# Peptides against a protein of PDB entry 8HF1: the designs that were tried, part 26

Target 1, 320 residues: chain A of PDB entry 8HF1
Amino acid sequence: NVMLYATKPTEVMVSFPHQEQVLTVTRLISAEIEKFYVSLDLMNIGVQPIRRSKSLQCLRDPSKKSFVKQLFNDFLYQMKEYGIYAASIAIISLIVEFDIKRRQAETLSVKLMHRTALTLCEKIRHLLVQKLQDMTYDDDDDNVNTEEVIMNFSTPKVQRFLMSLKVSFADKDPKDICCLVFVERRYTCKCIYGLLLNYIQSTPELRNVLTPQFMVGRNNISPDFESVLERKWQKSAIQQFRDGNANLMICSSVLEEGIDVQACNHVFILDPVKTFNMYVQSKGRARTTEAKFVLFTADKEREKTIQQIYQYRKAHNDIA

## One batch from the design tools (peptide; made by RFdiffusion4, then SolubleMPNN)

Design b1_p10_4_s3 (from b1_p10_4 with V1I D6E)
Fold by OpenDDE base, seed 1:
Structure b1_p10_4_s3 (fold): chain B 320 residues (1-320), chain A 10 residues (1-10)
Amino acid sequence: as target 1 above (320 residues)
Amino acid sequence: IVPEEEPLPF
């Protein structure tokens, strides 16, 4: 029970300016998605046969339209919270998902719906990549994966996070590092993983120091909807992190699902801590004597964050 | 710019 361990990590907070990225490209993308939702609502895809598995209160939207909207809403959230660079990685995950759903479509109307969603994702990807290229002075260097491009097209939160990683781990022995990065949403794990791979590769001081992995929680949807590939990935990622072949793990609610992760010396909380359980579980992984627990907060939310963590710390001390 | 880490005030 992680709650019983009186771990006293060094708890620190990193503040960042709350800047909404007012970019014309983000407004264009949002408008294209809203226009697509209007068209999606008008699509007649027929009544899908409800496979009545009695155990799954997954209200299968009989139209699968809610799932399409969820993926685009999750993309819009990532673009807002993490920036355009993170969005350029996130959109690839939507492309892969919609191509799988298009190939698995039982009807022509459902196939067309997923094809239309895929075409929109390809347009969005082009708009994002074009905007990232606007900063590359050399027309011949199509490499949008530089430290400069990543930093300039990331939100202040992500900028402070990347700077904190660079300061904490530059030229360190990779064996001395056991780092967790907590994010709120499952899809963010893969997006931040892709961003970190590119950032580490573009940052000489980190290239041979940090080896990231990601782990997503089990879908509240039956273990049958976890692809055999996702389950294999999770097992492999956990094993690599246990064996020291990976030293940074990006995760969401994974600890609530009873996934045993080793004691870590660094825990980064990239998103706001919304629950007492998340606070106790994430802090309870910072178990080494020199363990550090780092919170990120917007300047506007600083006081509220401090008060929330105080309440969680008090509640934890009253139970311990 | 080094991100300024502040200790939690409690």
Scores: peptide ipSAE 0.455, ipTM 0.925, DockQ to the pose 0.097
Fold by OpenDDE base, seed 5:
Structure b1_p10_4_s3 (fold): chain B 320 residues (1-320), chain A 10 residues (1-10)
Amino acid sequence: as target 1 above (320 residues)
Amino acid sequence: IVPEEEPLPF
């Protein structure tokens, strides 16, 4: 019970400017997704065979269209919140998912739907990669993973986060680092993980210092939707973090679900703290004597964030 | 550029 230990980490806030990404490419991608939604709504996929799988998700979306829209909406969110570089990683996860769904399709109409979604994802990937290449003189896909490209095509939030990591951990002993990064959404864990791998590899001061992992929460709706591979990955990632083979863990609000991780010296909250439980659970992981708890907030939301954290701190002190 | 870290005022 994390509530029983009054941890007093140093709580700091990092503000970032609210930039609307006025990039033509993001507008084009959004418009292509909206056009796709119109086409998707017109697709007659017929009555889907009721899979006898007891999975509530197959019951919630007999058309499987809402799941397709969810993945694209989640992508649009990542592109907006984390930037074009993060979006270039996020789109790969959609490609993989739609290819799996295409192969698992029980009907030709559903197969075609996932194929059309996949074709759009490939188009989006090319648009994103092309935009990342605008800063590179060489058409080599490997050249888009530079510190400069990552920084320039990341949102101010992600820029400040990466800078905070660099300042906090440059040339440090990996053993002295136990870092958690909290994000709101499950799919963001993998996206930020991919971004961090590339950033760490492109940043000499962080090479061999930070070894990231990510944990995705148990899908509360059904353990049957967790691939055996995903469960193995989660178990391995947590074990690597416990053993000190990984020193940075990206996680969503899932620490509430009984994932026990060691006491950390750094906790970064990349996304807004939306619940008291998230505040208590995340702060409760910063348990070392010199633990730091870092919040990221947009300048326009600074006052609201401060007031919200004050209310959570007060409520926590009244219970602890 | 170093991110400005502000202590929470409360």
Scores: peptide ipSAE 0.459, ipTM 0.927, DockQ to the pose 0.098; fails the geometry check
Fold by OpenDDE base, seed 2:
Structure b1_p10_4_s3 (fold): chain B 320 residues (1-320), chain A 10 residues (1-10)
Amino acid sequence: as target 1 above (320 residues)
Amino acid sequence: IVPEEEPLPF
């Protein structure tokens, strides 16, 4: 029980400026998605037979439209919260998902729906890549993955996070690093993972130091929607992190009781701590003598964040 | 730019 150990990590906060970089491309993409939602609502895809899985309390959307909208809403969230560079990675995940769903479509109408979604994703990808290329003189896709492009097209939160990683881990022994990064959403894990791969590869001081992995919490997805491949990937990622073949793990939920993850020396909370349980469980992973627990907050939310963490710390001390 | 790590004030 992680709650029973008085973890005394150094708790620090990194503030970032609340800059809503309103880019024209972001507005255009949002408008294209909204137009697509109108078109999607007009699509007659028929009623799909409700396959009752015995374990699913959630009625599968008989239209499958809600799932399509969820993926685009999660994409819009990632674009807003992490920036255009992160969005360029996130859109690839949507492309893969919609292509899989298109191939798995039992009806022509559902196949066409996923094809239309895929076509929109390709348009969005092109708009994002074109915007990343505005800083590159060369049209080569490899040139969009530079430290400079990543930094300039990331939100202030992500910029501060990447800078914190660079400062914390530059030229360190990979064996001395056990880092957790907590994010709120499942799809953010993959997005930030892809961003970190490119950032680490473009940053000489980190290239041989950090090896990232990602894990998606099981509790947010019905076991029936979790592919056997996803479960295998999670198991492999955890094992690589245990074996020291990966030293940075991105998580969308606190590792369930029973995922034995070693004591970490760094815990980064990239997204706001919304619950006491998230605070206790994430902080409870920072268990080494010099462990750091790093919170990211917008300057405008600094005082609110401090007060919230104070209440969580107090509540934890009253139970411990 | 080095991110300024502020200790929590409590």
Scores: peptide ipSAE 0.459, ipTM 0.924, DockQ to the pose 0.111
Fold by OpenDDE base, seed 3:
Structure b1_p10_4_s3 (fold): chain B 320 residues (1-320), chain A 10 residues (1-10)
Amino acid sequence: as target 1 above (320 residues)
Amino acid sequence: IVPEEEPLPF
């Protein structure tokens, strides 16, 4: 009986200091969004027709206002959790979405609502870009996409993550790398992807080493509303990662949906492990010889994280 | 600065 000792990945934790980046710009942006919510609540957009999709028991919130507030709340979360640089990328996704919704608006009142949201996004984008430029002392180089700017305007969590990537992968053969990066929220995948593209391009030791892709989970709330573009992107991203044309994949809860990706040698958990399933599925992808599983935790949450992972390991050993 | 990696104590 050769007990196939499933090679357990090396599990490590990286702690980061709890620094609330209390920047004046972050407070200003939050205050502008709150003022916009007050104005949005006063807007009369009329009764919206409830499109009952026959397939979905979930009452889709028919409120076009609720969707606008959700996107700004998602943006505020990105700015808080990942920093100003990540927020400058995240705001572009809101601009694109509100411009699409503005063009698709069936009524003048709905068109005006999305136009007002878009105008706020452009103001936020300008405030973020201006703050990133404040560190470029040279008037001639408008390039806010340097390693230094990315690091200085990222949260301690993102700083430690980028440093861990640089230490782990500097000057390595790209063929020897199969890396997964797990994040909690689907919109974080695209934001961290944009950040990593700029970071890798600005970091000589990584430029020809890491080729990132991102994958978002299927919209469990509505597979019918997954755009044909999102489905094409997901299929292309998975295929590039299988073919070795991409060696780093940023994903959310995608693995719960049965996406078959190859065995990886590195798994990074950027956000807190909130569920047993997320722990088992993410760790279960670190299957190569000498595979590494890296957790990121705030110093204040270190003991709680350790105890939670202990409980998940115990529960996993009881079912394995 | 190299991020300090702590092995999980289990």
Scores: peptide ipSAE 0.455, ipTM 0.924, DockQ to the pose 0.096

Design b1_p10_4_s4 (from b1_p10_4 with D6E)
Fold by OpenDDE base, seed 1:
Structure b1_p10_4_s4 (fold): chain B 320 residues (1-320), chain A 10 residues (1-10)
Amino acid sequence: as target 1 above (320 residues)
Amino acid sequence: VVPEEEPLPF
């Protein structure tokens, strides 16, 4: 039971300025998605056959429209919370998902719906990439994956996170590092993974130090909807992290599912701690004597974050 | 710039 481990990691908080991204491109993208939702609600795609399993009812919107809206809502969240650079990676995951759904479409109307969503994703990708290129002074350097571009087009939260990684791990032995990064949402794991790959590759002090992986929890959907590929990826990612071939793991809710992750020396909580279980489980992975537990908070939410962690720490001490 | 890390006050 992770709750019974009396781990006393060093608990620290990193504050960041609450900056709403006032970019014209983000407003344009949001408005295009809202227009798309109006058009999507008007689309007649017919009644999909409900397979009788009651446990699958929450994800079978008979219209499959709720799933399309969920992916775009998750994209909008990632663009807001992590920045337009992270959004340029997140949109690729939507493109891949909608192309799979388009190919698997049983009806012409469902195929057309996913094609329309895909066309919007390509438009969004072009708008994001164009905005990232506006900072490359040299028309010949198509490389938007520089440390400078990543930092300038990331939110203050992500900037502070990347700076904290650089300070913590610059020129360290990769064998001495066992790092977890917790995020709230499943799709954020892959987005932050892609961002970290590019950041590490562009940062000489980290290039041979950090080897990231990501792990997403099992979908609340039956194990039958986890692609054989996703299950293979999860097993491979866990094994690489156990073998020391990866030393940084990005996770969402993975510990609630009983995935046995090794004891770590660093735990980063990138998103707000919303539950007592998330606090206890994430902190319970920082098990080494020199383990560090790092929280990120907006300046406006600092006092509320402190009070929430106090309540969780008190509740944990009353059970232990 | 190094991120300022504050210890939790409890």
Scores: peptide ipSAE 0.456, ipTM 0.923, DockQ to the pose 0.097
Fold by OpenDDE base, seed 4:
Structure b1_p10_4_s4 (fold): chain B 320 residues (1-320), chain A 10 residues (1-10)
Amino acid sequence: as target 1 above (320 residues)
Amino acid sequence: VVPEEEPLPF
């Protein structure tokens, strides 16, 4: 029971300015997704025969339209919360998902739906990449994956997170690092992983220091959609992190599902701590004497965050 | 820019 050990990590908070990056491109993308939802609602996909898939989702949405909307809503969330650079990575995950679903489609109507979604994702990808290229004065350097581009097209939260990683881990021995990064959503793990790969590769002080991996929770919504590939990836990622072949792990609510992650010296909470369990489980991984637990909060939510963490500490002490 | 890390006040 992780709750019984009084882990006394150094708990710190990093504030960031709440800037809604109101870019024209984000408005265009949102408008294209809304137009797509109208078209999607008009699509007659037919009642798919209820395959006796144990997924409650196949029972609730035989057309799989809600799942398509969920993926685009998660993309819109990532674009808002993490920025345009993160969105350029997130859209690739949607492209992969819709291409898999298009290939697995048993009906022409479902195949067409996923093809239309895929076409929209490619359009969104082009809009995002074009916007990332607008900062490269040199038409010759097609490399939108520079530290500068990543930083400028990331939200203040992500900027402060990347700066905190750079300051915390620049030129350190990789063996001395065991870092967890907690995010709220499953899809954010993949997005922030891709962002970190590019950031680390573009940051000399981190290139040979940080080796990231990610873990995503079981898809409670569609366990049948947990591809053999995703399960294989999770097992491999956990093993690499246990073996020290990876020293930074991006996690969602995976720890609630009983995935045993080792004790770490750094824990970053990139998204708001919404539950007592998330607080206790994440903090309970910071077990070394010099362990650091870093919370990210918007300046406007600072007081509310402090009060919430106080309540969680009190509740934890009342159980211990 | 170094991110300002504030200790939690309790």
Scores: peptide ipSAE 0.460, ipTM 0.924, DockQ to the pose 0.110
Fold by OpenDDE base, seed 3:
Structure b1_p10_4_s4 (fold): chain B 320 residues (1-320), chain A 10 residues (1-10)
Amino acid sequence: as target 1 above (320 residues)
Amino acid sequence: VVPEEEPLPF
C-alpha cells in the first residue's frame, strides 16, 4: 500500500484593511452610469428578432439593453473591488466591445445606443486618467504606469497581492516559478492581467522574472458565442504556460472546465472562495513539494473566511 | 511593507 501522501500545500492567509476608498471620481462615475441607465430605459430600439441558439434555450435579451447594463455593472464591480487604476484598464475593454457592437449594429437605433454607451466610456476613461495624472507632480512625464501610481490607486486587496508577488518572486529564476492567480469574474482576469503587465514592467525586480498570461473560463452559457479570437487567445495562453514561456496564469473558473495545467508551486486566491469546488480545484493545482496556497481576506471577514476554509478542508478530507 | 502571512489555524 503506497499511501500516495498527497503533498499538502502550505496554506496561508493575507489580511487586508477594509478601506472604502470613497473618492469623488468614483461617485461621479457611478452617478453618470445611473443617469445613462435612465436614458437607456427611455431609448426605443424596436423589437429585435430572438435568435434561438440551437444548443441552449438561453433567451438572449432581444433588447440588447441588459447586455449594455451588464458591462457597466461589471465595470463598477472592477472599480470597487480593485480600484481606480484597474478601472482605467477595465474601461478600455468596454470601449472596444461597444465599438465592435456599434459597427455590427443592424439598425440605426441600436447603433445610436452603442454610440451613446461608447461616449460615456470615453468620458469615464478621461475622468480616470485625469485622476491618475493628479499624482504626477511633474508636468513633463505623462507616465501613469509607475509602481507608485499603480499602488496608490489600487484597493488594499490589490496592494497586498502586488506586495506578496514582489516578496515571493523578486530576483528569482523564471524557470522555478509556476504561479496561478484565481479571480471570481472572467472580466477581472483581463483587468488584473493588464495591471500586472504594467506593474511588472515598472518593477525592476520582476521585469525579467514574471511573464503573465490570462485565461477566461469557457462561456458555459453559450460556447457558440465564444469569439474565434477568444478561443485562439485561450489556446495560445495555455500553450505558452505549458511551454514555460509564461510562468504566471490569471484564471477564473477555468479549472472547473477540465483545463489541464501543470503542477504549480504558487496559487494565489485574490477573491473570496465562494464554492467547495473552487477550493478543491485551486488547492489541487498547488502540487509541488514546496507549494504555497495564499488566500486574501478583508480583516472584517477574517473569522468567516477561516470557518469557511475549515468546512471545505473537512469536507475534502472526508472525500479524499 | 511585507504582507503578514498568517498560517491557517488547523
Scores: peptide ipSAE 0.456, ipTM 0.922, DockQ to the pose 0.097
Fold by OpenDDE base, seed 5:
Structure b1_p10_4_s4 (fold): chain B 320 residues (1-320), chain A 10 residues (1-10)
Amino acid sequence: as target 1 above (320 residues)
Amino acid sequence: VVPEEEPLPF
């Protein structure tokens, strides 16, 4: 039980400006998704046979339209919270998912619905890549993965996070690093992982220092939606981090599911801490001597964040 | 630019 360990990491906060990046491309993408929702609502996909999947979520929308809308809403959230560069990675995950669903479609109408969603994702990908290329003189897709492009097309939160990683780990021995990065949402783990791979590869001071992995908690609601590949990846990623072959792990609420990770010297909380349990569990992983616990907060939410962490510390000290 | 790390005030 992580609650029983009195960990005293150095707790620090990094503030970032709350900038709504009002890019024309983000407005265009949002408008294309809204138009797609109108078209999606008009699609007659028939009564799907209720597969008695034991998952309560598949029972809520026999049409599978709500699942399509959920993936695009999750994409819009990532684009807003992490920026255009992160969105260019996030859209690939939607393309992969809709291609799988298109191939698995039992009806022509469902196959067509997923094809229309794919066409929209491809359009969004082109709009994002074109916007990243506006800073590159060369039309080569590889030229968009520079440190400069990643930084300029990331939100202030992600910029401060990447700068904090560079300052914390530049030219260090990989063996001296055991880092956790906590995010709120499952799909964010893979998005930030892809961003970090490209950032580390473009940053000479980190290229041979940081080896990232990500873990996504088990979808207890629908194990049938977990691809065999995702389950294999999760097992491999956890093992690589345990064996020291990876020294940075991106996690969501996975610690609530009883995934035991080793004692870490750095813990980054990229998204707001919403629960006492998340605070205790994440902080409880910063267990080494001189362990650091870093919170990221918007300037507007700074005071509220401080008060919330104070309440969590007090509650933890009253139980310990 | 180094991110300013503020120690928590408590």
Scores: peptide ipSAE 0.460, ipTM 0.925, DockQ to the pose 0.097

Design b1_p10_5_s1 (from b1_p10_5, 6 letters changed)
Fold by OpenDDE base, seed 4:
Structure b1_p10_5_s1 (fold): chain B 320 residues (1-320), chain A 10 residues (1-10)
Amino acid sequence: as target 1 above (320 residues)
Amino acid sequence: PEPIVYEEIK
């Protein structure tokens, strides 16, 4: 019954050109990661003792190689889907993770594996930063965090997203904004958060308007891998968003049942809506008067996206 | 920059 009286948000689609930006740097980075995978497969790290306190993931992959490959695959995805600028932030998260894993290594072989991964990340970071600097005509302004650099090294999807934020929120009162941004992957939350911090700081119309936070869903692989730090961060981020100290929240999953988040006036879906559940739960957060539910689609996928939304609307109305 | 095309899904 409460769903029937909820003012249905206006559903908006923003199209973007499908540009496969095949930059030489992205090809080089991909090739370096592939070479690293070959070397990683040849690494004998030995059989790691199955300690009962090791996460289910450590039980499934005692070599920890699959986790290393997952992080680089998620990086490659972010570079492809969000662009070089986003990748320059994403790689820092890999550096931090591999440094932690290197320090926590129980064996010299595992320590060496994470050290080799870290060295590759540092090389990738250098290649990305160098490419971002290629647009700074002034050799003296090492600041790659300008609105122009962010826009030019972002994918058309991210460009349209950033422009949509600027148009939607320029010079507005921060208290009138309650925005959710949904992304598919956990690591994308932190990447887009870092991108938004830099974009907002470089955009005068948004600098005192938007205060972003991010929250990642619980790691399905082991609650034990959620560092006490990550759990504290999630609780703090949600509380800041409830208290109005943050007005934009980036989420990788629908806020788990039991995370009470206020009704939002804007919901952005940055990645494709792959499931009916994602559609219903994300749209169900846009509950204020004149709430907007914004989707991003490639021009070539426009019709398919519209048809999928109609199917989801029909299915939702048949259950309501 | 090209104008953002907003399309309401009716």
Scores: peptide ipSAE 0.537, ipTM 0.919, DockQ to the pose 0.874
Fold by OpenDDE base, seed 1:
Structure b1_p10_5_s1 (fold): chain B 320 residues (1-320), chain A 10 residues (1-10)
Amino acid sequence: as target 1 above (320 residues)
Amino acid sequence: PEPIVYEEIK
């Protein structure tokens, strides 16, 4: 039981300015998604047969519209919380998901719905890529994956996270690093993974130091809907992290599912700690003598974050 | 870039 480990990692808070990125492109994208929701609500896709698989709460909206809205809402959240650069990676995941759903469509109306969603995703991708290119002064260098572009189009939270990685791990031995990065949402794991790959590749001091992987929680979707590829990928990613072939792992709620990851020397909490269980489980992975537990907070929420950590420490000590 | 402010939560 991870709660029984009286690990005393150094708990560190990194503050960042609360800046809402008020970019014209972000407003345009949000307005296009809102217009799409109005059109989606008007689409007649018929009643889909409820395949009663007995297992959990994915109320398959018989309309499949709720799943489409969920993916775009998760994209909007990622664009707001992580910035335009992370959004340019997140939109590719939506394109892949909607293309799979389009090919698996049992009806022409459902196929058309997913095609319309894909058309919107491609429009959003072009708007994002164009905005990333506006900072490349050199007309010939189509490479939007530079350290400068990543930093300039990331939120202050992500900027502080990337700077913290650079300061913590520059020119270190890869074998001395065992790092976890916790995020709230499953899809955030994929976009932060893609962002980190590009950042590490563009940062010479990290290129041969950090090898990232990600783990997505098992959706409460029956094991039948977890693609054989996703299950194989998760097993491979966990094994690479155990074997030391990967030294940084991005996770969402995976510890609740009984996935045993090794003892780590760094734990980063990129999103706010919302539950006592998340605090205890994530902190309980920082098991080395010099382990660091790093939180990110907006300056306006600094005091609230400190008070919440003190409440969780007290509650943990009352159980231990 | 602004320096990272690290605060130990004591």
Scores: peptide ipSAE 0.536, ipTM 0.919, DockQ to the pose 0.877
Fold by OpenDDE base, seed 3:
Structure b1_p10_5_s1 (fold): chain B 320 residues (1-320), chain A 10 residues (1-10)
Amino acid sequence: as target 1 above (320 residues)
Amino acid sequence: PEPIVYEEIK
């Protein structure tokens, strides 16, 4: 019996310094969101009709206030975990969502609530863009999308991720690249996708090498709430990645949802591996010869991360 | 920028 030792991917850990870059702008934005929550709690928007979604799981907040708070909490998470540059992209998604909700509002009170949220997002966007412009000393080039600006306004984790992409893929043949990037949250997929588009466009060694796409997992919310546009986007993104028209895919929880992607030569885990399933599924996509499985960890969590990977390896060997 | 430290998890 030739035990076909499936070539296990090389597991690599990249450490980054735990620097909480507490910028004055991030404190100001957090304080403005907290003030908005106080005002939001005082808003009388009436009882909204409970749309009976057949699936028991997502108790829609009948007030719609929890959804507004969720979007801002997700934004605050993106700003903290990925930095100000990523936050400047993430805020655009909130602006789009609140404008849609404002237009779809059935009552004047709900319309006003979404309008107030939108006005706050526009203020936050202005504060972020102004801070990105503070590094461009030259009055003439308002281009906040340079490699330098992206790197300087990204967290150490994102800096190490971008540097790892540059070192791994500079001047390579696009056909030899099949890369997955796993993130924890669905909103991070869009944010990191926008960041990568700008970074690749600003990095000569990557412009004709990496073509990114993103795929958000199906909402655990009933398939009825995935917009027809989101479903079309997911199908198109998967097809482009299968056809080799895209060679880097950013995804969250995609493999738990049974989305079949091809065997990859690189798998990057941008966020901490929190579950055994995430470890097995993400590592299980690094199936080519000499495939790499790359983890990012804060220096303070290095030992804890190593021990967690050893526990996951043991558990995987006990079930395989 | 400080060089990236790559550590193989053996």
Scores: peptide ipSAE 0.520, ipTM 0.916, DockQ to the pose 0.844
Fold by OpenDDE base, seed 2:
Structure b1_p10_5_s1 (fold): chain B 320 residues (1-320), chain A 10 residues (1-10)
Amino acid sequence: as target 1 above (320 residues)
Amino acid sequence: PEPIVYEEIK
């Protein structure tokens, strides 16, 4: 029973221009990934043994081609939805994951598959970094992490999100801040976390104000494949947020029923609210007297978003 | 920088 305490957070909508920034680099990257998918389909990796989890769920073998494609599809989504700066961080997560899988590969064919994926990720990283450097006169990698580069290479949604953080939290006491940021996808938590670290570090008004953490939702992949490290990280991140050592938490929309996160004064929904449950669960975290529940919408979808929120409010009042 | 338009959903 989520006690539906009638938390009446102020619900705020932030509009952003629907600009499809069609960069040549994003088209090149997409074409390289599609070319890789064709090559991947031609690879003979042999019959991989279906590892049965103890939970009788047929674990999708993470060594399968489908998992490799899923990671690149998630990357393409992040590049589209958050911009090329977020993509430059997201690609590092793929590099790490494919390197781990390459080392864990039981067969030479699977090892080669992950090596080929890794080589593509390094090429993509290079293309992204070069594009970020086009605005910097200095070839130093540290110069791509400026507020200006982050803003210019982020989508309008992310730009408005970052601006909203700056306006909301500039010169505030870190102790008075309890912020949640909801995203739809697991990997989005990591790339937005990395983006926020760099943005906060480059923004003097936020550097000593915001301390971000992220919580990766449990993978629907059996707890047996969640590394002991990932589980330890999740526990540590939650504890840091409880202890006030972190005041901004990036979460996937599936906060499992039972993560006792304190009452927050700010809840940002970075991705569209697709379900009533997501609306109730996320809004139900904004519990302070002056709590804000902030949504981001494209200008073209503004009316649709408002109508959807009214429908969710009505449905919530009919259950309460 | 373009001003952020905040709209309260009443």
Scores: peptide ipSAE 0.539, ipTM 0.918, DockQ to the pose 0.868

